# Ledger of designs, part 68: peptides against a protein of PDB entry 1MQS

Target 1, 223 residues: chain A of PDB entry 1MQS
Amino acid sequence: ILKMLFLNKDLNNNDNITTITDDIFNQQEIIWKVLILDIKSTATISSVLRVNDLLKAGITVHSLIKQDRSPLPDVPAIYFVSPTKENIDIIVNDLKSDKYSEFYINFTSSLPRNLLEDLAQQVSITGKSDKIKQVYDQYLDFIVTEPELFSLEISNAYLTLNDPKTTEEEITGLCANIADGLFNTVLTINSIPIIRAAKGGPAEIIAEKLGTKLRDFVINTNS

## One batch from the design tools (peptide; made by RFdiffusion4, then SolubleMPNN)

Design b2_p16_4_s4 (from b2_p16_4, 8 letters changed)
Fold by OpenDDE base, seed 3:
Structure b2_p16_4_s4 (fold): chain B 223 residues (1-223), chain A 16 residues (1-16)
Amino acid sequence: as target 1 above (223 residues)
Amino acid sequence: SSYDYVLSKYKDFVLF
């Protein structure tokens, strides 16, 4: 929880909460943040942290996700909420309305793939993916960070891949286009990635195509 | 493979 409040930076686990907060306060300028909770996460936070601990962590305001909240466009927000469709929709709406400057999203439990895809799709439509700085769940160190999240700006990609009327040839063609875009991105950042993709869907097809392109490129450049 | 060894030194690229 403390790690989350400090934007998921590594903290020394052996120190008392007070020592950690004091050390951070002394070393760096405090970053003031808004903390967005739901009913479940409120209980969790209240059981572990005192109000003074939140303040020392830079939490200026905390609110429930379903409450009407005033915009603070110059203030970053930490979400610590349940991984539900409702909460995702609210976060996206907050993003659309520019309620906060940056969004650090932490889910209280595992985020299922379908909800992650939904979040990604909605964020992509807004054109404001750069404001999503982090996405975490309970079991992963991170799901997504801003530097590793980008759009290829391919129109209707999700619809095409999920429409039962789409032909295999169309899917394969689209996957190839996506793989080309990813390949160009990899070349631009000048770093060869380890490719991870969900099995049994378009992501696997894209991963295979991208892997082939990268292998071919490495072989050709080292020869 | 030599390729896997080289890739292990780089960050994960996750496709969803």
Scores: peptide ipSAE 0.040, ipTM 0.400, DockQ to the pose 0.027
Fold by OpenDDE base, seed 5:
Structure b2_p16_4_s4 (fold): chain B 223 residues (1-223), chain A 16 residues (1-16)
Amino acid sequence: as target 1 above (223 residues)
Amino acid sequence: SSYDYVLSKYKDFVLF
């Protein structure tokens, strides 16, 4: 997240957030930026950063992507939003309207190729592709609630997984979504976990799916 | 496996 706030430049991660922000603030000219969020990413940011941290990172204003936002044509914008068609359309509209000087787009999770292509196509039509400086998927599909504890913020997950009326297809689908979220979390942390899960339930399904994803990832990255 | 070696270096990831 801090890396994103500093336009995905390399940061010295040896220190805590405060030390990092203080050092950057003291040593470098801060580029003031606007941070555009959605509901999910707002929760994510709020869980890991304080308001003062945002300020020290050069965030002057943060707003929701669906809110009416005043144009700041001389200010670069960081988008940190879910990879949805709706958000892409809004970003493109903001681009068309010259709402900001530069666009640093960070998706909270993996951006599907079809959506990337859609974004690229729409941006190309605007003739303002030069304003798009970055497109990243951050794999931040989680919220840190406590040290060593996080949430994927999936609504009614427990109810859905434990309701006897829930279909196997629904359970499998939800488990896949959870596994994807966990996978993204692992990638964000850059740490391969030992997976422990209760047997005989959705947790086992999730663990197996996640394990497969992680194994595949390790194989593909080491090849 | 390379995967097992990597796993051995990291903390438990517990699913409830």
Scores: peptide ipSAE 0.059, ipTM 0.412, DockQ to the pose 0.027
Fold by OpenDDE base, seed 4:
Structure b2_p16_4_s4 (fold): chain B 223 residues (1-223), chain A 16 residues (1-16)
Amino acid sequence: as target 1 above (223 residues)
Amino acid sequence: SSYDYVLSKYKDFVLF
């Protein structure tokens, strides 16, 4: 998250957030930015960063993407939002209206190629593609509750997976969603876990899906 | 093209 707030520049120190922000703050001039969030990403950031951390990262204002936001045409914007068509359309609209000087787009999870293409097409039509400085999927669609604990914030996941009334399709869908969340978490912590799952149930499905995603990712990043 | 430019800016980014 901090790296994102610093426009995805390399951060060399594995120190505490406060130390990192202080070091960066002291090393270079702060670029003031606007941070645009959605409900989900707000929860994510709030779980990890304090308001002072945002300020130290140069975030002068943070707002919800769906809120009416005042134009700040001389201020760069960091979007950290869910990869949805709705959010893309809003970003493009903000681009069209020259709401900000530069656009640093970060999605909370992987942006499907079709949506990326949609974004690209819409941006190309505006003729303002030069204002889009970067587009990342950050794999940060989870909540950090404690230093060693995170939550995917999937409502009633346990109940749904264990309710005999739940359909196989629902289970499969939920397992896929959980696997996506776990995948994102694993990528964020930069550690490949040993996956242990009980056989014959949703846990195995999740483990298999996660394993596949991780393998695919490793292959794609090394190529 | 503007289209290609936008695509070129897309990266999978993992925070470590």
Scores: peptide ipSAE 0.007, ipTM 0.332, DockQ to the pose 0.720
Fold by OpenDDE base, seed 1:
Structure b2_p16_4_s4 (fold): chain B 223 residues (1-223), chain A 16 residues (1-16)
Amino acid sequence: as target 1 above (223 residues)
Amino acid sequence: SSYDYVLSKYKDFVLF
């Protein structure tokens, strides 16, 4: 929980909560954040941390996800909520409305694949994926981190993929280009990816193309 | 372990 409050930075866990919060509070510039909770996570936080601990962690305001919340477009937000369709929809709506400057999403339990795909799909439609800095759950630790978020810098990709006037050939071509970019990225990172993409849209097409390229590459390099 | 080494080579790519 403390790690989450400090944007999932590595903390020296050898110290007690008070020592950690005091040291960070005294040594580093506090990044003020908003903490968004649900009923379940509120109980969890309240059982572990005091209000003063939250303040020392840089939490200026904490609110329930279903409450009317004032926009703070210059303030980063930490979500610590249950992995539900409802909460995902609210987060996406907050993203659309520029409710906060940055989004650090932490799910209280494992995020099912279908919900991850739904989140990815909705976020892609907003064109504001760059504001999502982290996505964590309790089982996977992290799904997306800021250092692992990147852009292929393809102009008007979203518009092209979502314009009803765009031909299937144009979509396929663009998806291929994106897959090539991702392929090069994978090679640069020099790791075997687990590809996650929303079903029923361009992301799936890209994922399939990328998967094929990676498989072909592995076959060719092992031969 | 060899298993840990293999796992260390896997990373998640999430497409948004």
Scores: peptide ipSAE 0.043, ipTM 0.412, DockQ to the pose 0.026

Design b2_p16_6_s1 (from b2_p16_6, 9 letters changed)
Fold by OpenDDE base, seed 5:
Structure b2_p16_6_s1 (fold): chain B 223 residues (1-223), chain A 16 residues (1-16)
Amino acid sequence: as target 1 above (223 residues)
Amino acid sequence: MKPITLSSPIKKPKIE
């Protein structure tokens, strides 16, 4: 998250958030930026950072992507939002309107190929692709509640999985969503865990899906 | 790295 707030520049120090922000704040000229969030990413940011941390990172204004936002044509913007068609359209509209000077786009999870293509197509039509400085998948689709505890914030997951009326398709879909969330969490931690799951239930399904995602990722990144 | 253990209270997946 901090790396994102500093425009994904290499932060050399694996230090505590406070140390990183203090060091950067003291050593570098602050680039003031706007942070655009959605409901989901707001929860993510709020779970990890304080308002003062944002300020130290050079965030002068933060707002929701769906809110009416005042143009700041001389200020760079960091988008940290869900990879949805709606958000893509809003970003493109902001680009068209020259709402900000530069666009640093960070998605909370992996952007599907179809949406990436849509983004690329729309941006190309605007003729303002030069204003888009970065597009990243941050894989931060989770909430940190405690240092060793996180939540995917999936509503009614327990109920859905345990309701005898739940269809196999619903279970499979939910398991896929959970696996995606876990995948994002693992990537954020930047380490590949050993996955253990009980056999014969949703845990196994999730483990298999997660394992596949991780293997595919490792293969693709080492390639 | 610590292992991630996935646990489910469900004994069997619903087969439809």
Scores: peptide ipSAE 0.058, ipTM 0.540, DockQ to the pose 0.021; fails the geometry check
Fold by OpenDDE base, seed 1:
Structure b2_p16_6_s1 (fold): chain B 223 residues (1-223), chain A 16 residues (1-16)
Amino acid sequence: as target 1 above (223 residues)
Amino acid sequence: MKPITLSSPIKKPKIE
C-alpha cells in the first residue's frame, strides 16, 4: 500500500512504516496527492494505515469515487478502486473534466482484459491519455484484522459452502473468489505458503485453484 | 497517444 501511495516507486524494504514515511517526509519535497477509494478499498486501507500515515505519504484528501469531488486540476490523483466498469467510467469522466493533473490508477485486483480494452478505448477518445501515468492491478483485496490474521470479508462463506442446497456452480464460483483473495494475500505477503485443506470438499477446490494460480504466477514472473 | 499499460506488481506492495 505504501508503495502505491508513493506512486509505485521502489521503496527500500528495510524500513518500518514510520521510518519510511518520516524519511520521505523529511528528505523529499512532499508531493501532495488525492486518494480516491471505493467502499472495499477504504476498508483495506483503513485496516493497515492511519490518517496520519496517509498524511505522511502526501495524501492531502481522500474521498470515495462515487462522491462528488471538487476539481483539483493541479494535484495528482491516486485511484485505488475495484476493477469495475462503473469505476472505469467514473475515472474516464474525471479525466474528461480535467479533475486532476495526473492519474495513477490502481485496481484492487486483476483487471480483466475486456475492462482494460474498454478503459483504453475510452481514454483514447478523450485525447488525454498523457495524463494517465500508471495503471496497476494491485493485489490488495483483503482486510488485516490482526497482525497474524486477515479476512476476505466474504459474508456467509461458510454457510454457503456447507449448505446442501447450494448449487455446484455457486460453490465453484465462491471457491474461485476465495482463491483469488488468498492469491492476492500471498502475493502481498511475498512468501510461499504451505497450503493445507480438508479433502473432499470446497476447501480442496480452493487449495487446488490457489495452487494453480501460484504456479502460473511463478512461471510468468520468471519468464 | 500514450499507450495504456497494465503493470502487475511482482514485488510485495508494502502495506507498511
Scores: peptide ipSAE 0.006, ipTM 0.277, DockQ to the pose 0.327
Fold by OpenDDE base, seed 4:
Structure b2_p16_6_s1 (fold): chain B 223 residues (1-223), chain A 16 residues (1-16)
Amino acid sequence: as target 1 above (223 residues)
Amino acid sequence: MKPITLSSPIKKPKIE
């Protein structure tokens, strides 16, 4: 997250937030920027950062993407939002309106190809592609509760998976969501796990989905 | 609690 807030510059990950922010604050001129969030990403950021941390990272204001936001044409913006059509459309509209000086776009998870193409197409039409400085998949669609503890913030997951009234479709859908969250987490940890799961249940479904995602990722990154 | 820094960005190709 801090890396993102510092425009995806390399940071020493061994340092705590305070050390990183203080060092950067002392060494470099702070670039003031706006942070644009959605509901999900707000929860993610709030789980690990305080308002003071945002300030130290040069975030002057933060707003929800769906909120009416005042133009700040001289201020760069960091978007950290879910990869949805709605968010893309809003970003493009913000671009069209010159709402900010620069656009650093970070998606909380992998942006599907179709949405990337949509973004690219819409941006191309605006003629303002130069204002888009970055587009990242951050893989931060999870909540950090404590050191070495995270949550995917999937409501009633346990109940849903264990309720005999839950449909197979619902289970499969939930398993997919869990796998996506785990995938994001794995990428964040930067370590490919050995996946073991019990056979014949949701765990297996999740493991298979996660395994597929990881394999696909490895293939795509090595190609 | 010790703050955790999360960073795993994958940069997409620049939109032309």
Scores: peptide ipSAE 0.000, ipTM 0.253, DockQ to the pose 0.071; fails the geometry check
Fold by OpenDDE base, seed 3:
Structure b2_p16_6_s1 (fold): chain B 223 residues (1-223), chain A 16 residues (1-16)
Amino acid sequence: as target 1 above (223 residues)
Amino acid sequence: MKPITLSSPIKKPKIE
């Protein structure tokens, strides 16, 4: 998250959040930015950062993407939002209206190819593609509840997995979603886990899906 | 692992 707030510059990971923010605040001219969130990303950021941390990162204003926002044409904007068609359309509209000087777009999870193509097409039509400075998949689709505990915030997951009326398709779909969330978490932590799961249940399905995703990722990164 | 960075400008997907 901090890396994102500093426009995805490489930050030396060895320092505490406070040390990093203080050092950057003291050494570099602070670039003031607007942070644009949705409901989901607001929960994510609020779980790990305080308002003072945002200020130290150069965030002057934060707003919801669906709210009416005043134009700040001389201020760069960081978007951290869910990869949805609705959010893409709003970003493009903001671009068309010159709402901000520069656009740093960060999606909370992987942007599907069709939506990426849609974004690219719409941006191309505006003739303002130069204002989009970055587009990232951040893989930050979770909430940190404690220093060593996080939640994927999947409603009724326990009920769905344990209800005898739940179909195999529903279970498999839910397991896939859980595996995606875990994958995002692993990428964020930047450590490959040892996966252990009980046999014969949803845990095994999740472990297999996650294992496959991790293997595929390692193969693609080393090529 | 570093997040997948899409470098701007987003090149128009070649509609093959």
Scores: peptide ipSAE 0.012, ipTM 0.311, DockQ to the pose 0.065; fails the geometry check

Design b2_p16_6_s2 (from b2_p16_6, 10 letters changed)
Fold by OpenDDE base, seed 5:
Parts: sequence; C-alpha cells; structure tokens
Structure b2_p16_6_s2 (fold): chain B 223 residues (1-223), chain A 16 residues (1-16)
Amino acid sequence: as target 1 above (223 residues)
Amino acid sequence: KKPITLSSPVKKPTIE
C-alpha cells in the first residue's frame, strides 16, 4: 500500500510506516496526490493507515470513486479500486474529462481479461492514454505511455500469455517483444522508470529483460 | 538515475 502511495518508489520495507514516511518526507520532495477509493479499498486502507499517514505520503485529498469529485487537472491521481466494469467506466470518464494530470491505477484484485480489454479499448478511443502512467493488479504491473502498446499489444499479450496452449518459446519471444516495446517507450518519454512485476510469470521475465536493456543503455550513453 | 526493479505486488493489500 505504501509503495502505491509513493507511486511505486523503492521503499525500505523493513521500517515501520512512520519511519518510512518520515524518511521520505525529509529526504525527498513530496508529490501531492489524490487518492480515489471504493468502499472495499477504504476498509483496507483504514485498517493499516491513518489520515496522518496518508498526509505524510503526500495524499492531500481522498475520496470515493462513486462520489462527485472536483477536477484537479494539475494533480496526479492514484486509484485503488475493485476491478469492476463500473469502476473502469468511471476511470475512463475521469480520463475523458481531464479530471487529473496523471492516472495511477491500482486494482485491489486481479483484473479479468474481459475487463482489461474493455479498459484498453475505451482508453484507446479517448486518445489520452499518455495520461495513464501505471496499471496494476495482482498479475500485471506496467507503465503505460504509448497508446498502441497499451491498447493493442499489451492486451493481446495478456491473452496469449494466459493461454495454456502457448509454448514456453512463444512466451519468451513475446516477452522479449514486449520488453522492446516498453524500452522504446521509456526512451521516448526520456524518463527512467521503476519496474515492478509479479514474480513467477511472464511479467517477471519482461521486467528483467527491460531492466537489462535500460541498464545497458545507461552504461553505453554515459561512456 | 538507475532503473530499479521492485518486488512483486502482494496478493493482499499490505502496508507495503
């Protein structure tokens, strides 16, 4: 949860919440963010964090996804909500309306294939996929900056990677292609990402490949 | 900045 609140920055997990928040507060510039929750995620957050903890994490405003929210076009938003059609539609509507500057989407559980496809399709139609910086669930952690990669390639990849008939060679090849695409995207935005991926699956393979590519690039450009 | 690979997200929302 804390990693999510800090836009998946590397946190010292061995420290308590107070120590982590204090260290970040003292050492780094605080990025103020909006936190959008639903009823379920509110209960989850409330069980582990206090309002003061949210503030120290840079959360200036928190609200329910179904509530009417004022536009904050210059403020990044973190969504931590259930993977439902309703929530996806609301997020897309918020995107269409330019409600926030950036969108960091964290689903509380696994996003079903059909909903991922729906999200990708709707986002692609808006032409504003560049505002979606992150999409996370239990299995998918990726940075989205290119509409085609998010709307078409990532969705197709998800389908292929989850097909039990797909061979290991096909998976490896696809992961390499995805990593290449992500690498090119990173170069385009001229920003070094923090990479996060689920362990034990294709996402980890992609993350490793991407990390290697980025490291190699940095070394070669600085030499 | 060097690229950083983070650990996998936990299945259940935790403090992390």
Scores: peptide ipSAE 0.007, ipTM 0.409, DockQ to the pose 0.037; fails the geometry check
Fold by OpenDDE base, seed 2:
Structure b2_p16_6_s2 (fold): chain B 223 residues (1-223), chain A 16 residues (1-16)
Amino acid sequence: as target 1 above (223 residues)
Amino acid sequence: KKPITLSSPVKKPTIE
């Protein structure tokens, strides 16, 4: 949860919540954010964090996703909500209305492929995909700074990556395919993304493969 | 061409 609140930055895992928040608050510039929850995630957050912890994490306002919320177009938002069609539609509506400056989406459980594809499609239609900075669930942890990558490549392989029956070999192969797709997309949009991935999972494999491909390409084109 | 930046791997957002 703390990593989510700090936009999935690397945190020192050996410290308790209070120590982590104190250290970050004192040593780093605080990014002020809005936290959007649902009923289920509110219970989860309340069981682990205190109000003071949220404040130290830079949460200025927290509210329920279904509640009427005032626009804060210059403030980034963290969504921590259930993976439902309803919540996706609300997020997209918030995006359309420029409710916040940036969107960091964290689903409380596994997001089905069809819903991920729906999210990607709706976001693409808005023309505001650049505001979507992260999409996470229980299994997929990847920062998506380029909307084209999110819409086309991650969604196609999402079901296989999140299937607990998938073998390591299958994951590796799929990650390679995803990296290839991402690479092609990056070249198409003529933009070099910042790549960030969770450690120890498919996201890391994808990030490494993509990074290698991009580096090789840049070196070859500059020579 | 813009430099390629690969950030350090981060842990997935868990309850902790």
Scores: peptide ipSAE 0.007, ipTM 0.407, DockQ to the pose 0.048; fails the geometry check
Fold by OpenDDE base, seed 4:
Structure b2_p16_6_s2 (fold): chain B 223 residues (1-223), chain A 16 residues (1-16)
Amino acid sequence: as target 1 above (223 residues)
Amino acid sequence: KKPITLSSPVKKPTIE
């Protein structure tokens, strides 16, 4: 939860919430954020954090997603909500209305593929995909830094990667396919990307494969 | 151009 409140940065500090918040508060400039919750996530947050902890984490305002919220176009927002069609529609509506400067979306549980695709599609239509900085759930993390959101249109990628019955070989194969797709995209854009991926999962595998492909390409084109 | 959805499994966010 604290990691989420600090925009999913790696926190190397001790297990004590108070110590972590104090250390961060003292060492770094606080980025003020809005925290958007639902009923379920409110209970979760309230069980772990105090109001003072939220303040120390830079949460200036917290509200329910279904509540009427005032626009804060210069303030980034953290969403911590259930992965539902309703919540996705609200987030997209908030995006359309420029309610916040940046959107960090954290779902309280796994986001189904169909909902992820729906989110991506709706965001793409708005032309404001650059404002969606992060999307997280229990199994998914990605950063969108470009104004254009694109899909590799790989069927059931999320399901395959998160199914405990999926073999390592299947995962590796899928990661290779994703890396190939990304590589082709990079070549089309004609820019060298900075690759960022979560550690310890398929994202890291993909990042490594993509990095290798890019390095090989650069070496071969300069030869 | 259809939007690219990148899903990468993140380790279970520890409540920490």
Scores: peptide ipSAE 0.015, ipTM 0.418, DockQ to the pose 0.061; fails the geometry check
Fold by OpenDDE base, seed 1:
Structure b2_p16_6_s2 (fold): chain B 223 residues (1-223), chain A 16 residues (1-16)
Amino acid sequence: as target 1 above (223 residues)
Amino acid sequence: KKPITLSSPVKKPTIE
């Protein structure tokens, strides 16, 4: 939750909420943002965070997704809502209306394939996919981290990683393939990337594999 | 249950 509030910045998980919020509040410029919730996620957030914690995290306004909300076109928005058709439609409508400057979408549980496809299709039609900065669900650190990657093509990897029938071997294989692709891209661009990945998921696996490949390459090139 | 981590920093809105 805290990572979400700080736009999925790597936070030290060993620190308590108060310490994290205090440190960030004191050390970094606060980015003010809107938090959009539903009834279920409101209960979740309220169980973990206090109003003061939200303020320290830069949440200036929090509202229910179904409530009428005033446009804040210069303010980024964090959605933390259930993966439903209704919520997706509302998010897309908010996007169409330029309700906020940027959209960070976090689904409270796994986003099913059909809804992911629906979201992608609707966003594509709007021509405003660049405003969607992140899409997450409960199981993946990220569905989409870059607007340029937001396409139906991501669905294949997402579906494979979220399908309960997918074996660990298949997941590992997919992660390896993704890492290989990224590695080749890095070599082509001829830049050393800063690798950031959420912990405890496929993203971490990919990051580790990519890191290993890069390290091996550097060692072999300097040898 | 693994805590859900949300990513990327948002810029502060300029209050005019």
Scores: peptide ipSAE 0.011, ipTM 0.453, DockQ to the pose 0.042; fails the geometry check

